# Designs tried in a protein design run: peptides against a protein of PDB entry 1MQS. Part 37

Target 1, 223 residues: chain A of PDB entry 1MQS
Amino acid sequence: ILKMLFLNKDLNNNDNITTITDDIFNQQEIIWKVLILDIKSTATISSVLRVNDLLKAGITVHSLIKQDRSPLPDVPAIYFVSPTKENIDIIVNDLKSDKYSEFYINFTSSLPRNLLEDLAQQVSITGKSDKIKQVYDQYLDFIVTEPELFSLEISNAYLTLNDPKTTEEEITGLCANIADGLFNTVLTINSIPIIRAAKGGPAEIIAEKLGTKLRDFVINTNS

## One batch from the design tools (peptide; aimed at target 1 S124 S129)

Design b2_p21_4_s2 (made by RFdiffusion4, then SolubleMPNN; from b2_p21_4, 8 letters changed)
Fold by OpenDDE base, seed 4:
Structure b2_p21_4_s2 (fold): chain B 223 residues (1-223), chain A 21 residues (1-21)
Amino acid sequence: as target 1 above (223 residues)
Amino acid sequence: SSKAEELIKKAEEQNKNFLLS
């Protein structure tokens, strides 16, 4: 998240947020930016950062992507939003309207290729592709509750997984979603976890799916 | 980011070709 707020510059991840922000604040001139969020990313940001951290990172204004936002044509914008068609369309509209000087687009999770292509196509039509400086997948599809505890914020996951009326298909689908979220979390933390799960239930299914995803990722990254 | 840039470039090229056709 901090990396994103500093326009994806390399940061020392071993330091705590306060130390990082203080160091950067003291060493570099602050570039003031607008932060555009959605509901999900707002929760994520709020769980990880304090208001003062945002300020120290140079965030002057933060707003929801769906809110009416005043043009700040001389100010760069950081988008941190879900990878949805709706958000893409809004970003493109903001681009068309010259809402900001520069666009740093960070999706909270993996952007499907089709949506990336859609974004690219729409941007190409505007002729303003030069204003888009970055497009990143942040893989921050989680809420940090505690340093060692986080939530994917999937509504009624426990209830669904433990309801005897839930179909196998529903369970499988939900497990896949959970595994995706966990995978994104792992990528964000940049550490391969030791996966432990209870046997004989959804947790095992999730663990297997996650393990497969991680293995595939490692193979693909090293190739 | 790199992939996105490539895709943007590709899309721009495609758009140009379409406009010229």
Scores: peptide ipSAE 0.023, ipTM 0.524, DockQ to the pose 0.071
OpenDDE base, seeds 1, 2, 3, 5: peptide ipSAE 0.000, 0.000, 0.000, 0.000; ipTM 0.263, 0.251, 0.278, 0.342; seed 2 fails the geometry check

Design b2_p21_4_s3 (made by RFdiffusion4, then SolubleMPNN; from b2_p21_4, 9 letters changed)
Fold by OpenDDE base, seed 3:
Structure b2_p21_4_s3 (fold): chain B 223 residues (1-223), chain A 21 residues (1-21)
Amino acid sequence: as target 1 above (223 residues)
Amino acid sequence: SEKAKELIDKALEQNKKFLES
C-alpha cells in the first residue's frame, strides 16, 4: 500500500510506516496527489494507514470514485479501486474531462482480460493515453510510457498465468514468449523501459528475461 | 548519440537494481 502511494517506488522493507514517510518527507520534494478509493479499498486503507500517514505520503484529498469530485488538472491521481466495468468507465470519463494531470491506476484484485481490453480500447479512443502512467493489479505491474505499449495483446498470456492449474513449465515458457514480445516492441519504439514487477511471481520471471535481452542487445550494439 | 546512450545506461542500471532488491 505504501509503495502504491509513492507511485510504486522501491521502499526499504525494514522500516515502519512512520520512518518511511519521515525519510521520504525529508529527502524528497513532496508530490501532492489525489487518492481515489471505493468502499472495499477504503476499508483496506483504513486498516493499515492513519489520516496523518496519508498526509505524509502527499495525499491532499481522498474521495470515493462514485462521488462528485472537483477537477484538479495540475494534480496527479492515484486510483485504488476494484476491477469493475463501472470503475473503468469512471476512470475513462475522468481522463476525457482532464480531471487530473496524471493517472496511476491500481486495482485491488486481478483485472480480467475483457476489462483490460475494454480499458485499453477506451483509453485509445480518447487520444490521452500519455496521461496513464501506471496500471497495476496483483499480477500486472507495468509503466505506460507510450500508447503502443499499453495496447499489447497479452490477454491470452495473462489468463494462462492466472490459472492455478498451469504448470511451472508452462508458466516459464509463456513468460519467455511474453518477454520476447516485449523486447520486440521495445526495439520498434526505440526506447528502453523501466521495468517494474511484483516479486515471487510470473511478472518477476518476465522482468528478468526482458532485462537480460535488453542488456545483451545493448552490449552487442555497442560492440 | 552520447545522450541516448547515457539514458539507456541509466535505465538499465535502474532495472538491475530493481531486480536485485
Scores: peptide ipSAE 0.026, ipTM 0.407, DockQ to the pose 0.052
OpenDDE base, seeds 1, 2, 4, 5: peptide ipSAE 0.013, 0.025, 0.011, 0.000; ipTM 0.355, 0.433, 0.397, 0.280; seeds 4, 5 fail the geometry check

Design b2_p21_4_s4 (made by RFdiffusion4, then SolubleMPNN; from b2_p21_4, 8 letters changed)
Fold by OpenDDE base, seed 3:
Structure b2_p21_4_s4 (fold): chain B 223 residues (1-223), chain A 21 residues (1-21)
Amino acid sequence: as target 1 above (223 residues)
Amino acid sequence: SSEAEKFIKKAEELNKNFLKS
């Protein structure tokens, strides 16, 4: 995983990169979240992590996706589940029901095209795409800040990036376009994210390009 | 690292991002 920390847009003259980094990483405040798992991901988590580790990560409650879960409309949810039609339908139902405040979706393996399209379509119909904050698999790591970006752009990007016939030049070009879009979105919402990307894939290319753009912007703005 | 370790690392970073925003 490639970790990229972007510079703060509102850097003061007295602030340096080290100060900003220390401020972010030394924060001990925890935002409590719900963790939703399936049988497979439960085994994965349990093999490596202890209950105390989950608490340190801010997980207040964890449950199986197929279990009845109480609504927590003011609490963000992290899904770590298999990419299946059933799980997608459940996530969408949770979205429709306003079960949580925000939705961070992490698939345990690659999401096939047909399921990605299904997810995008269903989310679009709900009119609540703004609550979907992230969709992640081994090939994709998108921060969703605009409904149009999620509903219209992710599917096309995914198809191109996962087509074995796509050339390196085409991938590079698409990644640049995605990075440009994300950059514009970041500026619009005035929030700079911390991004993780899979190594050796399109996500890394996008992250690097976006990081460069953000750094250049901050440097130029503060000059 | 395992997928679980990667997930936790990501969750920790996500938490930090929440605080920054």
Scores: peptide ipSAE 0.024, ipTM 0.506, DockQ to the pose 0.033
OpenDDE base, seeds 1, 2, 4, 5: peptide ipSAE 0.000, 0.008, 0.020, 0.015; ipTM 0.315, 0.392, 0.447, 0.408; seeds 2, 4, 5 fail the geometry check

Design b2_p21_5 (made by RFdiffusion4)
Pose (drawn by RFdiffusion4):
Structure b2_p21_5 (pose): chain A 223 residues (1-223), chain P 21 residues (1-21)
Amino acid sequence: as target 1 above (223 residues)
Amino acid sequence: YDDVLTRFENFKQEKLNDLRN
């Protein structure tokens, strides 16, 4: 999360510290930025970061994508928002409106090509595609409550999975999401683990789904 | 459109490379 608040800095280069000392913060000399969150993404940040931490990272203000936000045409913006048609539209609207000097679009989970092309088409007929400095799938779609306790914030799962009423489609979709939440965690750990799961029920489906996802990830690296 | 889309894809790819490293 912090690396993102630094425009995904230090990326594409060297350094292995973990929570930047102040003398180094003065090495790059950092400028204030607007931070745009949405309902879901605010729940992720406010769980691990205090307001003081945000300022210390150069974040002047933070507001939801849906609020009426007063313009700051000369101030950078970092969007950390869900990969939704609704949000993408507003980024396009803010981009046109010239609400901010720059855009650093960061997606909470992962943006589908479906919506990447959408955002891209809309932005193309603006004379301002140049202002979007970066677009990143951050893979931080979970909440870390305690140091080693995390949640996918998918309430009422035992019910949805065992309710006879539930479709054989709603179940597949739910497992697919849980598979993604885990995938989002696994990428954060930066370790491709061995999947072990109890057979017969949802845990297996999710295991085999996550297995396939992690399989392709390992492939679409080297070959 | 094609240039904008390719630039956006490259950005995402940079993140994937970071996750792989």

Design b2_p21_5_s1 (made by RFdiffusion4, then SolubleMPNN; from b2_p21_5, 18 letters changed)
Fold by OpenDDE base, seed 3:
Structure b2_p21_5_s1 (fold): chain B 223 residues (1-223), chain A 21 residues (1-21)
Amino acid sequence: as target 1 above (223 residues)
Amino acid sequence: FEEVLKKLEESIEKQRKYFAS
């Protein structure tokens, strides 16, 4: 997901995931982008991203693909949506209307051949294929299969933590749930992780809670 | 159409190869 948010820069067949990840984190320049989601991908984003990751990745606006969206012809767009005929038609319509400057299309699952051909046909008719910078698929499959990435499947975690209307009590409760989930995961993996978290936010709270749980567990197990 | 299709296929394949590495 982070790679997607940074437009998959420096994607090369000879590059490994670790190298690209390091490059992403070392990037000094932020490219501002629009993120287009559907219901399924929204749930995924909400469950995987850290606090303020969208903003830090340069996502200025995010919207559902089926919603009416204002044109931003000078802004690149990232689509992260299901590979359906409906979504393809909407993307092509956005292309026709020059809604964005560039189109980075990331399908959540495998794009069927018939839909690929349909997309190609429609894009060809527009004469604006140059604006299509990337078309990727199976993105969620890759996330699931990535050994270094997992989800706690907590619905709307990102939204809850970043909504100014969320109460401190709600944040604290969610942080506790996340810490519990991480702790259980650590126990399942049977390895003690190095914890890294951003300072001054919920991530630090979670890290502290998890650290305490792990220390207590080690003490109690050795006794 | 064929050129566009090829471009899209290459993009998808590039991504798949990367994630498979």
Scores: peptide ipSAE 0.474, ipTM 0.911, DockQ to the pose 0.310
OpenDDE base, seeds 1, 2, 4, 5: peptide ipSAE 0.469, 0.466, 0.462, 0.466; ipTM 0.911, 0.914, 0.913, 0.914; seed 4 fails the geometry check

Design b2_p21_5_s2 (made by RFdiffusion4, then SolubleMPNN; from b2_p21_5, 18 letters changed)
Fold by OpenDDE base, seed 1:
Structure b2_p21_5_s2 (fold): chain B 223 residues (1-223), chain A 21 residues (1-21)
Amino acid sequence: as target 1 above (223 residues)
Amino acid sequence: FKEILEKLEKDIENQRKYFAN
């Protein structure tokens, strides 16, 4: 999995995950990447890696493959997903739309011959095969567990954020408080979160603040 | 199409060999 996150570069397998990530982080400029997951691969990643490991591997953001994702044409993408027709179609659509600069495709299990041929055919039609850097399969997959539910217990948060009389300053302040709470929760759980937020509202502001806090934390702890 | 298919096949095969070793 670490090799996948480092674009399948040769890593010394005998070292601890923390040692490998620290050495790479300190010696070379980190290539920031987007990680695209599905439900199954999310469980796999969460079972093996911690939040800090993902950040040290240069993952700036991770999302589900079925979610609407913003274009990042200058950022390479790592797909770690199940080998299904649906996922292949989504990847090809992302390729057609120039959603990312480079595509590193890693399937959680063996890619069937029929799907391999389908992928090749669709990529051929796009004329953008040069953006497909790697296609690998047979990565470890684990059983999906039920998610845990928690609350920050902030009174009237929804009402405050949606009241037309609330000032921008009040909204910004509340969003910062929520982001702080989520940040602390993430660190306590010590697992990699998938951040989902509605666009165009307070949820997006919170998500951005949370992402920044996580990145800053990793930078400061290595200093 | 054939060139792309061959490239993908090569990538997958190389990776599988690496993990088997």
Scores: peptide ipSAE 0.365, ipTM 0.892, DockQ to the pose 0.241
OpenDDE base, seeds 2, 3, 4, 5: peptide ipSAE 0.353, 0.359, 0.337, 0.365; ipTM 0.886, 0.887, 0.879, 0.891; seeds 4, 5 fail the geometry check

Design b2_p21_5_s3 (made by RFdiffusion4, then SolubleMPNN; from b2_p21_5, 18 letters changed)
Fold by OpenDDE base, seed 3:
Structure b2_p21_5_s3 (fold): chain B 223 residues (1-223), chain A 21 residues (1-21)
Amino acid sequence: as target 1 above (223 residues)
Amino acid sequence: FEEVLNKLEEDINNMKKYFSS
């Protein structure tokens, strides 16, 4: 994910996220970028990165692709979205409107041939193909080292959790909902998972809530 | 169109090679 945020530049894969972000933040001029996500990619980003990480990576703003976004014609944009016709059309519309200075497109999964051709056709018609700096696909397969990925499909979860305008009460409520969703998922697997969560953020809150639910469940079922 | 298509294909292919190595 960090590679994507740094426009897929060669980064030392052995370095910790913190080290990479700190080094770049301290040693290099920050290139400010816009990060455009969809619901699926938002879940992925939220699982790996914190708001501070995004900031250190030069992400000035992040938004959903379907949301109305303000033009930032002098700012490059990173798209990390599903390869759908709808998303392609939106990207092309953004291109037509000169919404951003440069377009770095990273599709979460494989881009089908028909959609690739559609994208190429639409971009060619705009005459602004030079603004498309790169197009990658199957990015989630690369980023997610875990054998299984699932989503609770909670809309705007990442944005809500990371929006400075969100209240602590709202965060707590959302975390509870997420924990409930995870708990229900665990019940379907018929095994108690090892829970790993980053400390100091919503993930920790969720993990704690989930842990409590699991413990209570085990106690109640064994009793 | 063909030029754009070729460029996009090249980008995608390069990425796959890069991550597969």
Scores: peptide ipSAE 0.442, ipTM 0.910, DockQ to the pose 0.272
OpenDDE base, seeds 1, 2, 4, 5: peptide ipSAE 0.391, 0.411, 0.315, 0.321; ipTM 0.887, 0.898, 0.862, 0.862; seeds 2, 4 fail the geometry check

Design b2_p21_5_s4 (made by RFdiffusion4, then SolubleMPNN; from b2_p21_5, 19 letters changed)
Fold by OpenDDE base, seed 2:
Structure b2_p21_5_s4 (fold): chain B 223 residues (1-223), chain A 21 residues (1-21)
Amino acid sequence: as target 1 above (223 residues)
Amino acid sequence: FKEILNKLEEDIEKQRKYIAS
């Protein structure tokens, strides 16, 4: 993922995320970029990277691919999205509209041959193939999928939590909503889970809130 | 079309080989 954020430059894999970002930040000129995500890739990035990591990688703005995005014709864009016909069409439309200066496309999983040909065909028609700098795929092959996955279906939750423009009140409110959703899920399952969350971010806040809710519930139920 | 297709194929294959190594 970090490699992708640095336009697939060679990185030293022996270092932790913080060391890598610090080294690159200190040794190389930062290229400011826009990061375009979908729901799946948002969850992935949020699980691995902190907001500060994105900033250190030169990500100034990140948004969902399906959202209306303002043109930034002088800014390069990194797409990290699922290999779907819909996403390809959106990328091509962004290309046609000169939404960004350069396009670095990274598909989360393997791009099927038919979609590859479709992308190539559409890009060819635009006459702007020079703006397509890279096309990679299979990034999520490195991510272990949890055996049991569920969604609270909260739209744009990870983006909101990781947007530097989001207020503390908004973050707190969203975290509370997520914690409530998780709490309700736990009650539905009728089993108290062991909570694990990444430290130093919204996940920790959510975990703490959830933990408190569960403790309070247990105390109140046993009383 | 063929030129772009070839370029994209090369990029993808290069990355896949790198990942597999």
Scores: peptide ipSAE 0.426, ipTM 0.913, DockQ to the pose 0.253
OpenDDE base, seeds 1, 3, 4, 5: peptide ipSAE 0.408, 0.335, 0.318, 0.362; ipTM 0.913, 0.884, 0.878, 0.895; seed 4 fails the geometry check

Design b2_p21_6 (made by RFdiffusion4)
Pose (drawn by RFdiffusion4):
Structure b2_p21_6 (pose): chain A 223 residues (1-223), chain P 21 residues (1-21)
Amino acid sequence: as target 1 above (223 residues)
Amino acid sequence: DSEEDNYNSFLSKYHNYYEEL
């Protein structure tokens, strides 16, 4: 999360510290930025970061994508928002409106090609595609409550999974999401683990789903 | 042509954080 608030700085280069000392913050000399969150993404940040931490990272203001936000045409913007048609539209609208000097679009989970092309087509007919400095799938789609407790914030799962009423489609879709939440966690750990799961029920489906996802990830690296 | 260049330029700015990490 902090690396993102630094425009995904230090990326594509060296350094292995963990929570930047102030003397170094003065090495790059950092400028204030607007931080745009949405309902879901605010729940992710406010769980691990205090307001003081945000300022210390160069974040002047933070507001939801849906609020009426007064313009700051000369101030950078970092969007950390969910990969939704609704949000993408507003980024396009803000981009046109010239609400901010720059855009650093950061997606909470992962943006589908489906919507990447959408955002891209809309932005193409603006004379301002140049202002979007970066677009990143951050893979931080979970909440870390205590130091080693996390949640996918998918309430009422035992019910949805065992309710006879539930479709054989709603179940597949739910497992697919849980598979993604785990995948989001696993990428944060930066370790491709061995999946072990109890057979017979949802844990297996999710295991085999996550297995396939992690399999392709390992492939679409080297070959 | 300009719309196609802008479209391609936008797509080139799309990245996966963990692929580049």

Design b2_p21_6_s1 (made by RFdiffusion4, then SolubleMPNN; from b2_p21_6, 10 letters changed)
Fold by OpenDDE base, seed 3:
Structure b2_p21_6_s1 (fold): chain B 223 residues (1-223), chain A 21 residues (1-21)
Amino acid sequence: as target 1 above (223 residues)
Amino acid sequence: SEKEKRYNAFLSKYHNVYLLE
């Protein structure tokens, strides 16, 4: 959530919220932002953050997405709302009306493919896509889901990836194959998954490749 | 088309990958 409030930039998660916000406040100029929530996300934020935390993160105003909100065309907005057609339509309407200077959209969970396509289509029609700076499906670490294990039955993948004699080209090739396998599995689901991977290893390579494949697939199916 | 370009540009701004340290 804090990462979202700082426009999804990397933060030092080893410190408490107050320390993080204080450090950022002291190191750089605060960018004042508007935070747009819904009922569900309000409950989520209230469980994690205090009013002072929002202020220190540069949130000057927070409102519900369904409420009438005053235009602030010179102020960037962070949306943290449920991935619904209703919310998408409201966001697009806000974009059309130039309600804010920049739009940072964060959905509380994975965005269904059809809604992603709908949002993309509507935004493209407005001609104001430049105001959309980023769209994230937020993952909340404190939400525990039941784990599922998948196997792609790729022979000796672990050994190959961990052998110091394996070349970067070989690793890249294998990661591509793994990403292809995962992609095929994910295609059976009509939603865009949130992908989590360990940083600094082959898992990162696989994750990025998979993300790219998913985006490319959406592009190709609508071209 | 320009619309398609904007469509693709928008999708490039979509993020669903999280790197864990």
Scores: peptide ipSAE 0.445, ipTM 0.908, DockQ to the pose 0.304
OpenDDE base, seeds 1, 2, 4, 5: peptide ipSAE 0.019, 0.027, 0.195, 0.012; ipTM 0.323, 0.321, 0.736, 0.376; seed 5 fails the geometry check

Design b2_p21_6_s2 (made by RFdiffusion4, then SolubleMPNN; from b2_p21_6, 11 letters changed)
Fold by OpenDDE base, seed 4:
Structure b2_p21_6_s2 (fold): chain B 223 residues (1-223), chain A 21 residues (1-21)
Amino acid sequence: as target 1 above (223 residues)
Amino acid sequence: SEIEKRYNSFLSKYKDVYLLE
């Protein structure tokens, strides 16, 4: 729960809730968020956290998902709700309405495949998938890339990819190397990414290769 | 596995969105 409140960042769980919240509060700038709950998750949160804990976690407002909520388009939102069709529809509607700046979705239990597909499909139709930053349940950790920059330290990648004299084979090879690097990075981060890339160029090739690698990895890990 | 299916389904749906022209 604390991890969720801190946008699913890794936390040191060796200390009590108060110590953890205090440490985080002191170490980084607080990100103010809205917490959207349902009846079940409200009970869960209330059983574990105090009001002051929520405040320390940066929760400025908490509301029920079925309640009429005012738009806060500049404020990120954390959803912690049951994996139901109704809740998914509400989340998507909130997305369509630009109710919040960012959406961090955490389901209280396993999200069935059909509902995951439904969520993904609806989100894709909105064209606002970039606002969905995270989707979590007990078993799935999907992270949409936050604005973080890192380098794979591949020499002359830009030049090679943009040189008209570069052969398709060379491009493909380089893209494969980049994809490998990204794959390793993903494994290190220990999250399943949503891959975004420009179409019609090397970025798309890299994205496809990375996607394949990730799929293969998941298949091999679960076999 | 179910996890694989979920992952693949998720990727398939977002592929069109995140591969931008």
Scores: peptide ipSAE 0.119, ipTM 0.673, DockQ to the pose 0.029
OpenDDE base, seeds 1, 2, 3, 5: peptide ipSAE 0.065, 0.028, 0.036, 0.027; ipTM 0.633, 0.517, 0.608, 0.585

Design b2_p21_6_s3 (made by RFdiffusion4, then SolubleMPNN; from b2_p21_6, 13 letters changed)
Fold by OpenDDE base, seed 3:
Structure b2_p21_6_s3 (fold): chain B 223 residues (1-223), chain A 21 residues (1-21)
Amino acid sequence: as target 1 above (223 residues)
Amino acid sequence: SEREKRYNDFLSKYKDVFLDE
């Protein structure tokens, strides 16, 4: 069952790391997963998290994307890697080999249009697009279905959002357009999306706008 | 501490990536 997850803003900034982790553990069954990193993302994670923190987050194994990794076909995998052609090819190869049960792909920075198209094309050829559950970058979070991956005309959005010359008004306008596109996609697929977004950026703006549109739609349809 | 601040910033940014909600 797909759930509509709205951005929970209620992170209590005053709580100790241990308290936050304990609260999460007590509320939900831990899903064990594999974490795949690259050199850059390893440095990022290591600067803020301890090994015990990863364990508490349900990470059973962590490895570098370029390292030889054993197949775990019954275990979901989280990728947190740079958006490069090399990493995309490795992910697709892992998909082809059924290395993991599910793929949650998170890019450490904006995924260029050409690489998104390449990823989509390669995934479509494998016939295993159903195993890719999510694709994220710093600006966009979306549920990956084959139709969604190809239908979102978000091509120029990545460049615009990453251009330091882009004004706040332009970003807001673009986010609204993206949210409209996503909303239309959701209606077409007739599924309830899980909305996830990185906080403090365009992705959050998009998620909030999309959430509002979906809520309004549901209320109006049930009335 | 500076570490706690960095951790909280990371969690706020990547909560949806690493934490099952």
Scores: peptide ipSAE 0.012, ipTM 0.408, DockQ to the pose 0.021
OpenDDE base, seeds 1, 2, 4, 5: peptide ipSAE 0.005, 0.015, 0.014, 0.011; ipTM 0.352, 0.401, 0.457, 0.387; seeds 1, 2, 4, 5 fail the geometry check

Design b2_p21_6_s4 (made by RFdiffusion4, then SolubleMPNN; from b2_p21_6, 12 letters changed)
Fold by OpenDDE base, seed 4:
Structure b2_p21_6_s4 (fold): chain B 223 residues (1-223), chain A 21 residues (1-21)
Amino acid sequence: as target 1 above (223 residues)
Amino acid sequence: SEREKRYQDFLSKYHDVYLLE
């Protein structure tokens, strides 16, 4: 929890909460943040931290996710909430509304892949993925950091792919372009990708094209 | 933890590419 409050920086876990907060408070500039909770996480936080601890951690305001919260566009937000569709939608809405400057999302339990994909999809549509700095769950089933969330910045890609008036040829062409972009990104990251795509749509087409490109590249490189 | 180390090791080598509709 303390790690979360300090944006998941490495902390000395051998120290008590007070010592940790004091040390950080004295050594680093306090980054003021908003803490967004739900009912369950509120209970968790309350059991572990005192108000003074939150203040020392730089939490200026804490609120429930379902509450009508005032925009603080210059303040980063830490979400510590249950991995539900409802909470995902609210987070995305907050993102759309530029409610905060940065978003640090921590789920209280394991986030199912379908919800992660939903989050990613909605975020991609907003064009504000750069504001999401990290995504964690309690069990570290996945870690998403800013460098791992990127956009190809292809204008109107989503709209084009979802417009019923778009021709198959146009879709295929766009998918090829997206695949090329992803391919270049993968090469830049210098890691082996696990490609996940929804079936029956443009994403699958892109995945297939990307897979082919990667296979061809591997063959050519080993060759 | 060992689990975290393995996970970080995995992340260093592998990543998920989510293709969104």
Scores: peptide ipSAE 0.019, ipTM 0.331, DockQ to the pose 0.025
OpenDDE base, seeds 1, 2, 3, 5: peptide ipSAE 0.020, 0.018, 0.000, 0.030; ipTM 0.327, 0.329, 0.276, 0.347; seeds 1, 5 fail the geometry check

Design b2_p21_7 (made by RFdiffusion4)
Pose (drawn by RFdiffusion4):
Structure b2_p21_7 (pose): chain A 223 residues (1-223), chain P 21 residues (1-21)
Amino acid sequence: as target 1 above (223 residues)
Amino acid sequence: EDDEITDNYNHILNLYNKNYP
């Protein structure tokens, strides 16, 4: 999350510290930025970062994508928002409106090609595609409550999974999401683990789903 | 005009990245 608040700096290069000392923060000399969150993504940040931490990272203000936000045409913006048609539209609207000097679009989970092309088509007929400095799938779609306790914030799962009423489609879709939440965690760990799961029920479906996802990920790296 | 629109479209696609560790 902090690396993102630094415009995904230090990326594409060297350094292995973990929570930047101040003397180094003065090495790059950092400028204030607007931070745009949404309901879901605010729940992710406010769980691990205090307001003081945000300022110390160069974040002047933070507001939701849906609020009426007063313009700051000369100030950078970092969007950390959910990959939704609704949010993408507003980014396009803010982009046109010239609400901010620059855009650093960061998606909470992962943006589908479906919506990447959408955002891209809309932005193409603006004379301002140049202002979007970066668009990143961050893979931080979970909440870390305690140091080693995390949640996918998918409430009422035992019910949805065992309710006879529930479709054989709603179940597949739910497992697919849980498979993603895990995938989002696994990428954060930066370790491709061995999947072990109890057979017979949802844990297996999710295991085999996550297995396939992690399998492609390993492939679409080297070959 | 069509070339400018195509270049702007491709520009956004080139900016897209997945933040892999």

